# Ledger of designs, part 80: peptides against a protein of PDB entry 9GMZ

Target 1, 343 residues: chain A of PDB entry 9GMZ
Amino acid sequence: TGFPLELLTRPATERLAYFENYTVAHPRLKEVYEILMRTIAEPAGASFIFVYGASGVGKTTLRLRVEQKLTELALPKLESDRARVPVVGIEAIAPESRYFNWKEYYTRALITLEEPLIDHKFDYGVRGISRDNFGKINVESKVVAPALRRALENALIHRHPDVFFVDEAQHFGKVASGYKLQDQLDCLKSLANMTGILHCLLGTYELLTFRNLSGQLSRRSVDIHFRRYCADSPEDVQAFKSVLLTFQQHLPLAETPNLVDHWEYFYERTLGCIGTLKDWLKRVLSDALDREATTITLKDLQKRALSVAQCQKMFKEIQEGERQLSETEADVQNLRSALGLGA

## One batch from the design tools (peptide; aimed at target 1 A239)

Design b2_p29_7_s4 (made by RFdiffusion4, then SolubleMPNN; from b2_p29_7, 15 letters changed)
Fold by OpenDDE base, seed 3:
Structure b2_p29_7_s4 (fold): chain B 343 residues (1-343), chain A 29 residues (1-29)
Amino acid sequence: as target 1 above (343 residues)
Amino acid sequence: PTISTKPITLEQVDAEEKVLEEIRKKLEK
């Protein structure tokens, strides 16, 4: 089982698009997907889900797959409830200043909720928010952040998504002071509570700092760790090799490259992150297709690999995140022991 | 037959998982 052989006669753009749209079902992605889907279906009074893991582990792929599934499951109900949106997903933008731009956040969230497929006109109760002739929301520059918040609250209540996704959520933590970070957490908490909409924040391990600052969010949050594959685990190494085997079968080239035999090099330059691996292979495939090459060589891989210095930096960030989680797990065990509960 | 460049469906992901499981069983031997 591999790519459709007919792709070999197709333009380079179609061959590249096939690989770009291809998603490998790997064990960690499946595990986190199942936990996330279950938590969305049965939040048990949670207002927040935190999904954290290394950069390039595959969080965006996870989000997109959950969004697709929630949309599919909602289709029968959307025929009867034309106002409903099954899922909303936005990406948090890194602030250009030391201050998070809430006006931009609310505007982007509102625009995403009102995708042109929804014929239902809704009055947001806010002057300066209108729909164009194509159903797109226009927000006038004079509209202030508190008014945009009220409009978003009303839109979320009316559209009633099963979950509100915020990707790259570590950007909420990029503020000038710890006090302002707490205010931002309280703002998000208030939005979730006022709307009754479950929020899922996806981010790097920097999201842990944000998560730990709010003792009140801890009581109403579910944590999901999206782990990378570790070279010290035989099961993880086997899973990583299986992913490489699958990718080599799905590269639309005349000759199947042997990626599995180079698994250590792939691991060294991806740190066990499947998203990083896919992005690397995509760049290499693009170069190979531009040259009308029959296969991918080690030299082609080396040309598009992350530098050792980049990998070392990424690895330090991963180690710090994994350390913080291990300390938290130890603290839980210590608390259980101190309470006379068995480990 | 236009090769669909559409994103892989969940059903296709599940089918690929079965293939991966078969591959794992072969690698364990």
Scores: peptide ipSAE 0.015, ipTM 0.467, DockQ to the pose 0.027
OpenDDE base, seeds 1, 2, 4, 5: peptide ipSAE 0.010, 0.000, 0.000, 0.019; ipTM 0.328, 0.280, 0.271, 0.516; seeds 2, 5 fail the geometry check

Design b2_p29_8 (made by RFdiffusion4)
Pose (drawn by RFdiffusion4):
Structure b2_p29_8 (pose): chain A 343 residues (1-343), chain P 29 residues (1-29)
Amino acid sequence: as target 1 above (343 residues)
Amino acid sequence: SEEEEEDLRHQLEKAELALERERTYREKM
């Protein structure tokens, strides 16, 4: 398989768009996607889905693909329920203040729930907020956060989304003190419990500070680790080389450049993160299409790679995250002994 | 006390599930 040969006659813009729209279902992403879909289809009391992963591992692409896939299920379901949004997805806003702005979060979440059939919803629940009949949801600056949250709860319970996505969830950790971390997540827990809607949180390894704050949160959450490819296990190396081969075969050029020969350098500057690899390859392809190059040279790859210091910071954070998420038989035995079960 | 035992059982289930997932991944590889 490979890129369509017809693209050679097309201008560079069509090649670049093709490569941008191209995706690879590498094993780690496939497994994480399967686990995430299975868990969304049946939460069974869980109120959180944590998706831990390094920068550029593909959390956002996973969110988008699962959103698109779940939207497909909604079309047959719509014949039964006219007013139902299948999936709601938003991003956590990094606040300018010391603490996360819950009022702005509620405002954006309610805004994202805009639908053309707004007449079905009627009143949101609290005065001061309504659609301006122009397709935009208007909220009043005098409306307090408890009333806005109550309106969001009512809107969510009415629409009943399958899953609620909060991309970049590490921004929830912006707090004014050292003790507010548990409360920051307890608020979202209460919102999810009352609305009966699973809140799937995606973020980098900085999200691990939101892991196990309390036993209640420990039970109300499901951990999904989007692990990068490690050079230690030969199988992961084989998969990383294989992803490079797929990319080598699928980037539009006159002749396919050799990328497997330089797999070590790619791993050196990408640490196995597939998104970081694709971004680099897309940047190199864009640079090459400017000069209409027939192949990719190592010099082109080196010109638009990542700095050593940046990769050192990436690896340090990744090592810390993998160390915190590691599970061993020793931990199982320790828990068995402390539980008093034995063996 | 009963709550501490329930927390420990829950942590145990999570640890076993994480190891089982990694093992299944290796089998597919």

Design b2_p29_8_s1 (made by RFdiffusion4, then SolubleMPNN; from b2_p29_8, 16 letters changed)
Fold by OpenDDE base, seed 4:
Structure b2_p29_8_s1 (fold): chain B 343 residues (1-343), chain A 29 residues (1-29)
Amino acid sequence: as target 1 above (343 residues)
Amino acid sequence: DEERLRELLEQLRRKERALELERERRERL
């Protein structure tokens, strides 16, 4: 089924918003979604989940779909337990300074935990953290990072989310020369241990560096690889074409564009990353709606495509990440063989 | 329950839009 035809009579803003909110249920997203949902339901003593994959593979879309589903599943219990928050999700910001700003991280996490929909006032046990009359958290400038950490620990314990998501978690690794990335991981580990809350870190393949630095985190972590579609796999090519067909049907335009016939060009400029594809189509749709165009042309696509230089840079980052994973898989297999365990 | 779900879904949509605007700002820099 395509988009609702009534959208053709609606403002450009509503038509764009429909496409922005539309998610294609593609095989890799579905697979990772099912693994992640199962792991959140049955963490088996894990304190961390690492979800890693290429930039633009769709990690943020995965997070938002899981947040939605966990919220839906929690609704019957939230009537009786008004203090509970089913899920918390934040995006890590790249620090402007040489060190990760924990004060800002804790403040953003607290603000996200205390969404306006929570009628139940919680005492954070920390002076200088208050709620306004609209339920918005105000943090006084005098509140220091250790106090904000205690407030976040108390809030996480009291609100008891099923999972705490940190998107773009590779930004924890952008610590200046001389600060140990280990110290950042130990801080996160301590927060997870003190609260008993499962943490899910989503990021690029740079997140693998974090996994490898802490042999103790590896024992209490579940790893989920969100793979891109590969052009050397006939099944992956078919899945990618099916995604193009679905997007083609869900572009709210008077004339359905033929995206599938250009699948190689879409693959060249997205590297099999569905998030990159959606973002590209969204930019092109916005331009088409601004011109009151009936369809999207190849020229419209070309105007908003990533440059070849951008694609080459992204492809090198992907290849390095895929190589590191392949080496790790080979090392596991070599270890099993050396132990006399079958392949 | 439906109203709270609608509000939470609308917050998720606002967060998605905010993330996209932040990405667009980073891509323009």
Scores: peptide ipSAE 0.018, ipTM 0.396, DockQ to the pose 0.016
OpenDDE base, seeds 1, 2, 3, 5: peptide ipSAE 0.000, 0.000, 0.013, 0.017; ipTM 0.323, 0.240, 0.392, 0.405; seeds 2, 3 fail the geometry check

Design b2_p29_8_s2 (made by RFdiffusion4, then SolubleMPNN; from b2_p29_8, 16 letters changed)
Fold by OpenDDE base, seed 5:
Structure b2_p29_8_s2 (fold): chain B 343 residues (1-343), chain A 29 residues (1-29)
Amino acid sequence: as target 1 above (343 residues)
Amino acid sequence: SAARREELLHRLQRAEEALAEERRRRERL
């Protein structure tokens, strides 16, 4: 089934919004979604989930779909438990300074956690944290990071989300020497332990460095690898072509573009990352709608494609991440063999 | 109940829009 044909008579904004909100249920997304939902339901004493994979693989789409589903599942209970928040999701932003701003992190987490329409005012026990006339959390400049941490701990305990998501979590690593990175991980670990709230960190393969820094985190974390599609796998190529077929059917244009015939070009410029593909198609769709075009051409695709140099850089980063994982798998096999355990 | 449900859904939608806008800003830089 394609897009609703009635969209062809709708404003460009509605047509674009339809495509933006549309999610292709592709095999890797479904697999990771099922693992993540199961792990959130039954964490088995885990305090952390690490979701790692290439930039543009679709980690944000995964997070948003899990947040939607957890919210949907919680809705019947939220009628009786008005204090509960089912899920919290934030994006880690790369700080402008060489230091991770914990004050800003805690502030953003509190603002996200404390819905304006939550009827029950919570006392954070911290002077300088208030709600404005619109119910938004206001944090005075005088409030220090340790006070904001205590406020967030209390709020997380009281609101009791099923999971706390941190997207783009690799940005924690860009700020610090390896030692300062350990301190950041210990801080996050302490927050998870003090609140009893499961934390899910989503990010690039740079998260593997985080995962390996703490042997104690290793015992209390679940790892989820969100793989890209690989051109050396016939199954992955077929899945990628199927995604292109689905996207071409869901582009709200008068004439269905033939994306599948250009699958190699799409693969070359996305490296098998479906998020990168979707973002590319959104840009091209926006340009087509602005011109009132009936379809998308190869020339329109070329105008919004990533450069070969960008793709080469991204591919090098992917290969390094995939190599590190492959080495870890080989090390496990070598350890098993050395222990006299079969492969 | 309905207003909170609608607001939670609108928050998810606004978060998706904000992420899409921030990605568009990063691609222009």
Scores: peptide ipSAE 0.033, ipTM 0.614, DockQ to the pose 0.016
OpenDDE base, seeds 1, 2, 3, 4: peptide ipSAE 0.025, 0.026, 0.032, 0.034; ipTM 0.561, 0.547, 0.587, 0.589; seeds 2, 4 fail the geometry check

Design b2_p29_8_s4 (made by RFdiffusion4, then SolubleMPNN; from b2_p29_8, 12 letters changed)
Fold by OpenDDE base, seed 3:
Structure b2_p29_8_s4 (fold): chain B 343 residues (1-343), chain A 29 residues (1-29)
Amino acid sequence: as target 1 above (343 residues)
Amino acid sequence: SAEERALLEHQLQRKEEALERERRYRERL
């Protein structure tokens, strides 16, 4: 089934919003979604989930779909427990300084956890945290990071989310020394242990550096690799072509563009990353709607494509991450052989 | 207008033909 044909009579803003809100269910997204939902339901003593993969693979789309589903599943319980928040999700910001700003992290987490519409107001027991007349959290500049941590611990215990999401979590790793990186992981581990709340860190392959530094996190973490589609796999190429066909059907244009015939060009400029593909098509759709165009041409695609230099840089980052994972798989086989378990 | 209706009907027909071609393509995958 394609887009609702009635959209062709609607304003450009509604047509663009339809495509923006549309999510293609593709094999890798479905697989990772099912693993993540199962792990959240049955963490088996895990305190952390790591979801890593290429930039633009679709990690934010995965997070938003899990957040939506956890909210839908919690609705019957939220009628009786008005204090509960089913899920909380934040995006980590790259620090301007060489040091991660814990004060900013705790403040953003508190603001996100405390929706204005929550009837049950909680006192954090921290001076300089207040609610405005609209129920929004205000944090005074005098409040120090240890006090904000205690406020977040109390809020997480009281609201008891099924999971705490941190998107772009590789930004925790942007510190000048390996020791400071370990200290940051120990701080996150301590927060998860003190609250009993499962943490899910989503990010690039730079998250593997975090995983390897903490032998104690390895015992209490679940790893989920969100793979891109690979051109050397016939199954992955067919899945990628099927995604192009689905997007072609869901572009709210009078004439359906033939995206599938250009699959190699789409693969070259997205590296098999469906998020990158969607963002590209969104930009091209916006330009087409602004021109009142009936279709999208190859020239329209070329105008909004990533440059070859950008793709080459992204591909090197992907290859380095995929190599580190392959080395880790070889290390597991070597460990099994050394233990006498067989390969 | 009658011309706008005829244009919309022609666009609808082209879209139905495109959807049928895409269905046949999916059945071959």
Scores: peptide ipSAE 0.093, ipTM 0.674, DockQ to the pose 0.009
OpenDDE base, seeds 1, 2, 4, 5: peptide ipSAE 0.000, 0.000, 0.000, 0.020; ipTM 0.223, 0.222, 0.221, 0.431; seeds 2, 4 fail the geometry check

## One batch from the design tools (peptide; aimed at target 1 Y22 L29 S242)

Design b2_p30_1 (made by RFdiffusion4)
Pose (drawn by RFdiffusion4):
Structure b2_p30_1 (pose): chain A 343 residues (1-343), chain P 30 residues (1-30)
Amino acid sequence: as target 1 above (343 residues)
Amino acid sequence: SPLEPMPGFLSTDTSVDYVTAAEQHEEELA
């Protein structure tokens, strides 16, 4: 398999768009996707899905793919329920203030729930907020956050989304003190519990500070780790080389450059993160198409790679996250002994 | 060990996902 040969006659813009739209279902992403879809299809009391992963591992692409896939299920379901949004997805806003702005979060979440059939919803529940009949949801600045949240809860329980996505969830950790971390997540827990809607949180390894704050949160959450490819296990190396081969075969050029020979350097500057690899390859391809190059040279790869210091920071954070998320038989034995079960 | 390419698809085609792309890739190999 490979890129369509017809693209050679087409201008560089078509090649670049093709490579941008190209995706690879590498095993780690496939497994994480399967687990996430299975868990969304049946939460069974869980009110959170944590998707931990390094920067550029593909959390956002996973969210988009799962949103698109779930939207497919909604079309047959729509014949039964005219007013139902299958999936709602938003991004956590990094606040300018010391603490996360819950009022802005509620505003944006309610805005994202705009539908053409707004007549079905009628009143949101509290005065002061309504659509301006121009397709935009208008909220008043005098409307307080408790009333806005109550309106969001009513809107969510009316629409009943399958899953609620909060991309970049590490921004929830912006607090004005050292004790507000548990409350920041308890608010979202209460919102999810009352609305009966699973809140799937995606973010980098900084999200691990939101892992096990309380036993209630521990039971109300499901942990999904989007692990990067590690050079320690030969199977992961084989997979990383194989991803490079797929990319080598699928980037539009006159002749396919050799990328497996330079797999060590790629791993050095990408740490196995597939998104970081594709961004680099797309940048190199764009640089090459400017000069109409027939192949990719190592010099081109080196020109637009990542700095050593940046990769050092990436690895430090990744090592800390993997160390925190590691699970061994020793932990299971310790828990067994402390529980008094024995063996 | 020999290398083999990984399943892939275009993100603009919403009818194909990671599972579908893997099954199609296995059928091509078969």

Design b2_p30_1_s1 (made by RFdiffusion4, then SolubleMPNN; from b2_p30_1, 15 letters changed)
Fold by OpenDDE base, seed 3:
Structure b2_p30_1_s1 (fold): chain B 343 residues (1-343), chain A 30 residues (1-30)
Amino acid sequence: as target 1 above (343 residues)
Amino acid sequence: APLQPLPSFLSSDKSVDYLSATERWAALQA
């Protein structure tokens, strides 16, 4: 089924919002979603989940759909447990300095945990943390990182979310080298252990470097690889074409554009990343709606495509990440062979 | 097999989107 035809009589803003909110249940997203939901429900003593994949593969979309489902599932319990927050999600910020800003991280996490609508105001026991008249958390500049950590620990224990999401989690690893990176891992591990809250770190393949530095973290972590679609796989090509077919039916335009016939061009400029594809189509749809166009053309697509140079850079980053994973799989096989378990 | 469109990633209940679930959760806190 395509978009609701009544949208053609609606304002451009409503038509664009429809497409923005539309999510295709493509095979890789569905697979990773099911694995992630199962792991959150039954962590089996894991304290961390690592979700890694290419930039623009759809990790943020995955997070939002999991957050939606966890909220939906929690609603009956929230009638009796008004202190509970079903899920918490933050985005890690790229640090401006060579040091990760833990104070900023803890502050943002606290702000996210304290939805203004939660009437049950918890006292954090920390001077300089207050709520405004709207219930929004305000953290004074004088509050130090250790005090904010304690406040976050107390908030996580009190609100007891099923999972704590950190998007763009590769930013933890970009700043610290050697011993300092280990200290950051130990800080995260300690936070998860003290609160009993499962942490899910979503990021690019740069997250693998962070994950691999702590053998102790690895013992309590579940890895989920969110793969792109590969052009050398007939099944992946068919899935990618199916995504294009679905999007062309859900673009709220008077004439259905033919995206499928241009699948190679779409693949060239997205590298098989569905998030990158959706963002591209959103930009093109916005331009078409602004012109009151009946459809989108190849020329419209070309105007909003990523440059070849951008695609080449992104592809090198993907290849390096995929290589590291392949080497890790080979190392596991070598370890099994060395232990006498067979390949 | 012929190329087929994929389903939407919606909850089976069209009445429960992320916004509606969040709004219902918010209403329970009020």
Scores: peptide ipSAE 0.301, ipTM 0.708, DockQ to the pose 0.207
OpenDDE base, seeds 1, 2, 4, 5: peptide ipSAE 0.265, 0.274, 0.291, 0.273; ipTM 0.703, 0.627, 0.643, 0.693; seeds 1, 2, 5 fail the geometry check

Design b2_p30_1_s2 (made by RFdiffusion4, then SolubleMPNN; from b2_p30_1, 15 letters changed)
Fold by OpenDDE base, seed 3:
Structure b2_p30_1_s2 (fold): chain B 343 residues (1-343), chain A 30 residues (1-30)
Amino acid sequence: as target 1 above (343 residues)
Amino acid sequence: MPLEPLPSFLADDKSVDFLSATEEWEKLKA
């Protein structure tokens, strides 16, 4: 089954929106989704979940689908508990300086927790935090980071989300000194412990460096590796081709393009990352719709492809992350062997 | 195995559309 044929008579904006909202249930996304949902339901004393994988693997899509499901599951309880927020999601910002801006982090988290429609005025107990006439939180410039932290702790306790998502969490690691990175980890750990709220950090393989710096976080964390599809695996190649077949059926064009026959070119320019693939196809679809084209050609694909230089850079970053994971697995096996435990 | 299309993520879950669930949540909070 492909896209609804009625879309061919609809405006280009609706046709593009259909494809943007379409999500393929590819094997790796389904697997990671099931693990993440289970871990959120039964944290077993974990305070952190780390979801790591290549840039463009689909971590944002995973987050959005989990947020959707947690919201849906919470609806029956939200009638009785008007204070509850089912899930909170923020994106960590790359620091402009050699220092992570905790004040901005806490401010963004507070703004996200307090949707305008929550009629219940919560007193944060902090001077300089107010709500406007539209219910939006305003934080005065004079409010210091420790006060914002206390406000966030109180808000998280009051709103009691099932999970707090931090996307692009590798940005916590972009600090010049190892000591400051440890202090950041201790700050996050303290926030999770004080609120009792499970934190899920989503990021690139740079998040592994952050995870490995705190042996105390590792004891209270669950790791989820969101793998790309690998061309050396026949199963992964078959899954990647199935994704291409699915996308070609869901491009709202008069003539179905043959994407599957170009699978090697798609793999070369996405490195097996489905998010990168979807974003590429979205750009190409937009161009095709603007031209009122009946289909997508190889030339249209080439025009919007990532450059070889971009792909080479991304591939080096992926290889380094995959290597670090393989070394960590080997270290665990070596430790087990040294303890006289079977591998 | 023959190459087959994959299901949509939403099709396996008879889950309420995210927009519908969000709108319902917003109405319950109002």
Scores: peptide ipSAE 0.237, ipTM 0.635, DockQ to the pose 0.226
OpenDDE base, seeds 1, 2, 4, 5: peptide ipSAE 0.233, 0.232, 0.259, 0.214; ipTM 0.630, 0.621, 0.631, 0.592; seed 4 fails the geometry check

Design b2_p30_1_s3 (made by RFdiffusion4, then SolubleMPNN; from b2_p30_1, 15 letters changed)
Fold by OpenDDE base, seed 2:
Structure b2_p30_1_s3 (fold): chain B 343 residues (1-343), chain A 30 residues (1-30)
Amino acid sequence: as target 1 above (343 residues)
Amino acid sequence: MPLYPLPSYLSSDKSVGPLSATKRHEELLA
């Protein structure tokens, strides 16, 4: 089924909002969603989940869908346990310095945990953390990072989310030295251990650096690779074409655009990343609606496409990440061979 | 002018034309 036809008579804002809110349930998203949901339900002693994949593969969409589902599943229990928050999701900020801003991280986490609609005001036991008249947390500038950490630990214990999501988690790795990276991982590990809350770090292939630094983290982590679609796989090409078909049916335009016949161009400019594809189509749809156009053209696509240079840069970053994963698989095979286990 | 050149597999004539596969609502164009 395509978009609701009544949208064609609606304002451009409603038509855009429809497409923005629409999520294609593509095979890779579904697979990773199912693995992630199962892992959250049964972490089997894991303290961390790492979800890594290309920029624009759809990690944020995955997070939001899992957050929605966890919230829906928790609703019956939230009536009896009004202190509980089913899920917490934050985005890690890129450090402006060679050091990760833990103060900002803890502050954002606290603000997210203390949604104004929570009836039960938690006392953080920390001076300089207050609530406004709307229930929003205010953290005074004088509050130091160790105090904010204690406040977050207490809040996480009290709110007891099923998972703590950190999007853009590669930003933890943007530190000047390997030792500082280890200290950051140890800090996160300590937070997870002290609170008993499962942490899910979503990010680019730069998260693999975290995986390689700690053989101890590997024992307490589940790894989920959110793969892009690859043009060298007939199955992946078919899945990508199916996504294009779905998007063309859900673009609220009077004339359904034939995106599928241009699949190679869409692939070239998205690298098989569905988030990148959706964002591109959103920009093109916006332009079409602004012109009151009945459909989109190749010219409209070209106007909003990523440049070849941008695609080449993104592809190089993807290839390096995929290479690191393949090296790990080769290392496992070498280890198995060295152990006398057949390949 | 397009910001970026078309791929070699795309004809110039298709760059200005609609990508239409099907009309969904003929009455909205009347």
Scores: peptide ipSAE 0.012, ipTM 0.409, DockQ to the pose 0.025
OpenDDE base, seeds 1, 3, 4, 5: peptide ipSAE 0.013, 0.006, 0.007, 0.000; ipTM 0.386, 0.425, 0.328, 0.357; seeds 1, 3, 4 fail the geometry check

Design b2_p30_1_s4 (made by RFdiffusion4, then SolubleMPNN; from b2_p30_1, 16 letters changed)
Fold by OpenDDE base, seed 1:
Structure b2_p30_1_s4 (fold): chain B 343 residues (1-343), chain A 30 residues (1-30)
Amino acid sequence: as target 1 above (343 residues)
Amino acid sequence: MPLEPLPSFLSSDKSIDFLSATERWKELKE
């Protein structure tokens, strides 16, 4: 079944919002979702989950769907436990300098934990943290990062989320010094250990550099690879075409566009990343709605496509990440062979 | 195999998106 036909008589804003909120249950998303949900339910002594994959593969969509599901599962218990927050999700900010801003990180996490509408307010035990007339947390400039860390530790213990999500977590690794990167890992490890809260870091393949720096994290971490669809796999090509077929039925336009016939062009400009595909189609749909167009043409697609140069850059980053994973698998096999364990 | 459409990725309740679930959670905390 396609989009509700009643949308064709609705404002452009409602038609665009429908497509924005629509998510295809494509095979890789479903697989990673099931693994992640199972790992959150039964972490088996893990303190960290690493979810890595190409930019635009759909990691943010995965996070939002897991946050939704964890919230739904917690609802019956939240009637009796008014202090509990089911899930915390933040996005790591790219550092403006060669240093990660921990003060900003702790402040954003605290703001997310203390929703303005929650009547049961937590005392942070830190002077210079206040609420405005709307219940929004305000942190004075004089409050130092170590004090905000203690406030966050106490808040996480009190609210006891099932998981703490950090999206765009590769930004932890964008610091100029390897020593500072280790200190950041130790800081996150300490936070997870002191609070007992499972941390899930989602990021690009640059997150592998961060993951590999701590041999101690390797013993207490679960790795989840969110793969793109590969054109050399017939099954992956079929899945990618099925995604295109689904999206063409869910574009709220008077005439259904034929996206499937252009699958090679879509693959060329998305590299098999469904998030990149959805963002592209959103831009094209917005343009079509602004023109009151009945359908989307190839020319409309071409106007909003990523450039060949952008695709080449993204593909190099993907190839480097996939190479690092393949080398790690080879290293494991070599280690097993050296230990006298069969392959 | 013939090309078939994929299902939507909906929670157990098709009427509840992430925003609606978080709003309902906030209402239960009031």
Scores: peptide ipSAE 0.284, ipTM 0.667, DockQ to the pose 0.221
OpenDDE base, seeds 2, 3, 4, 5: peptide ipSAE 0.283, 0.242, 0.259, 0.235; ipTM 0.645, 0.728, 0.669, 0.655; seeds 2, 5 fail the geometry check

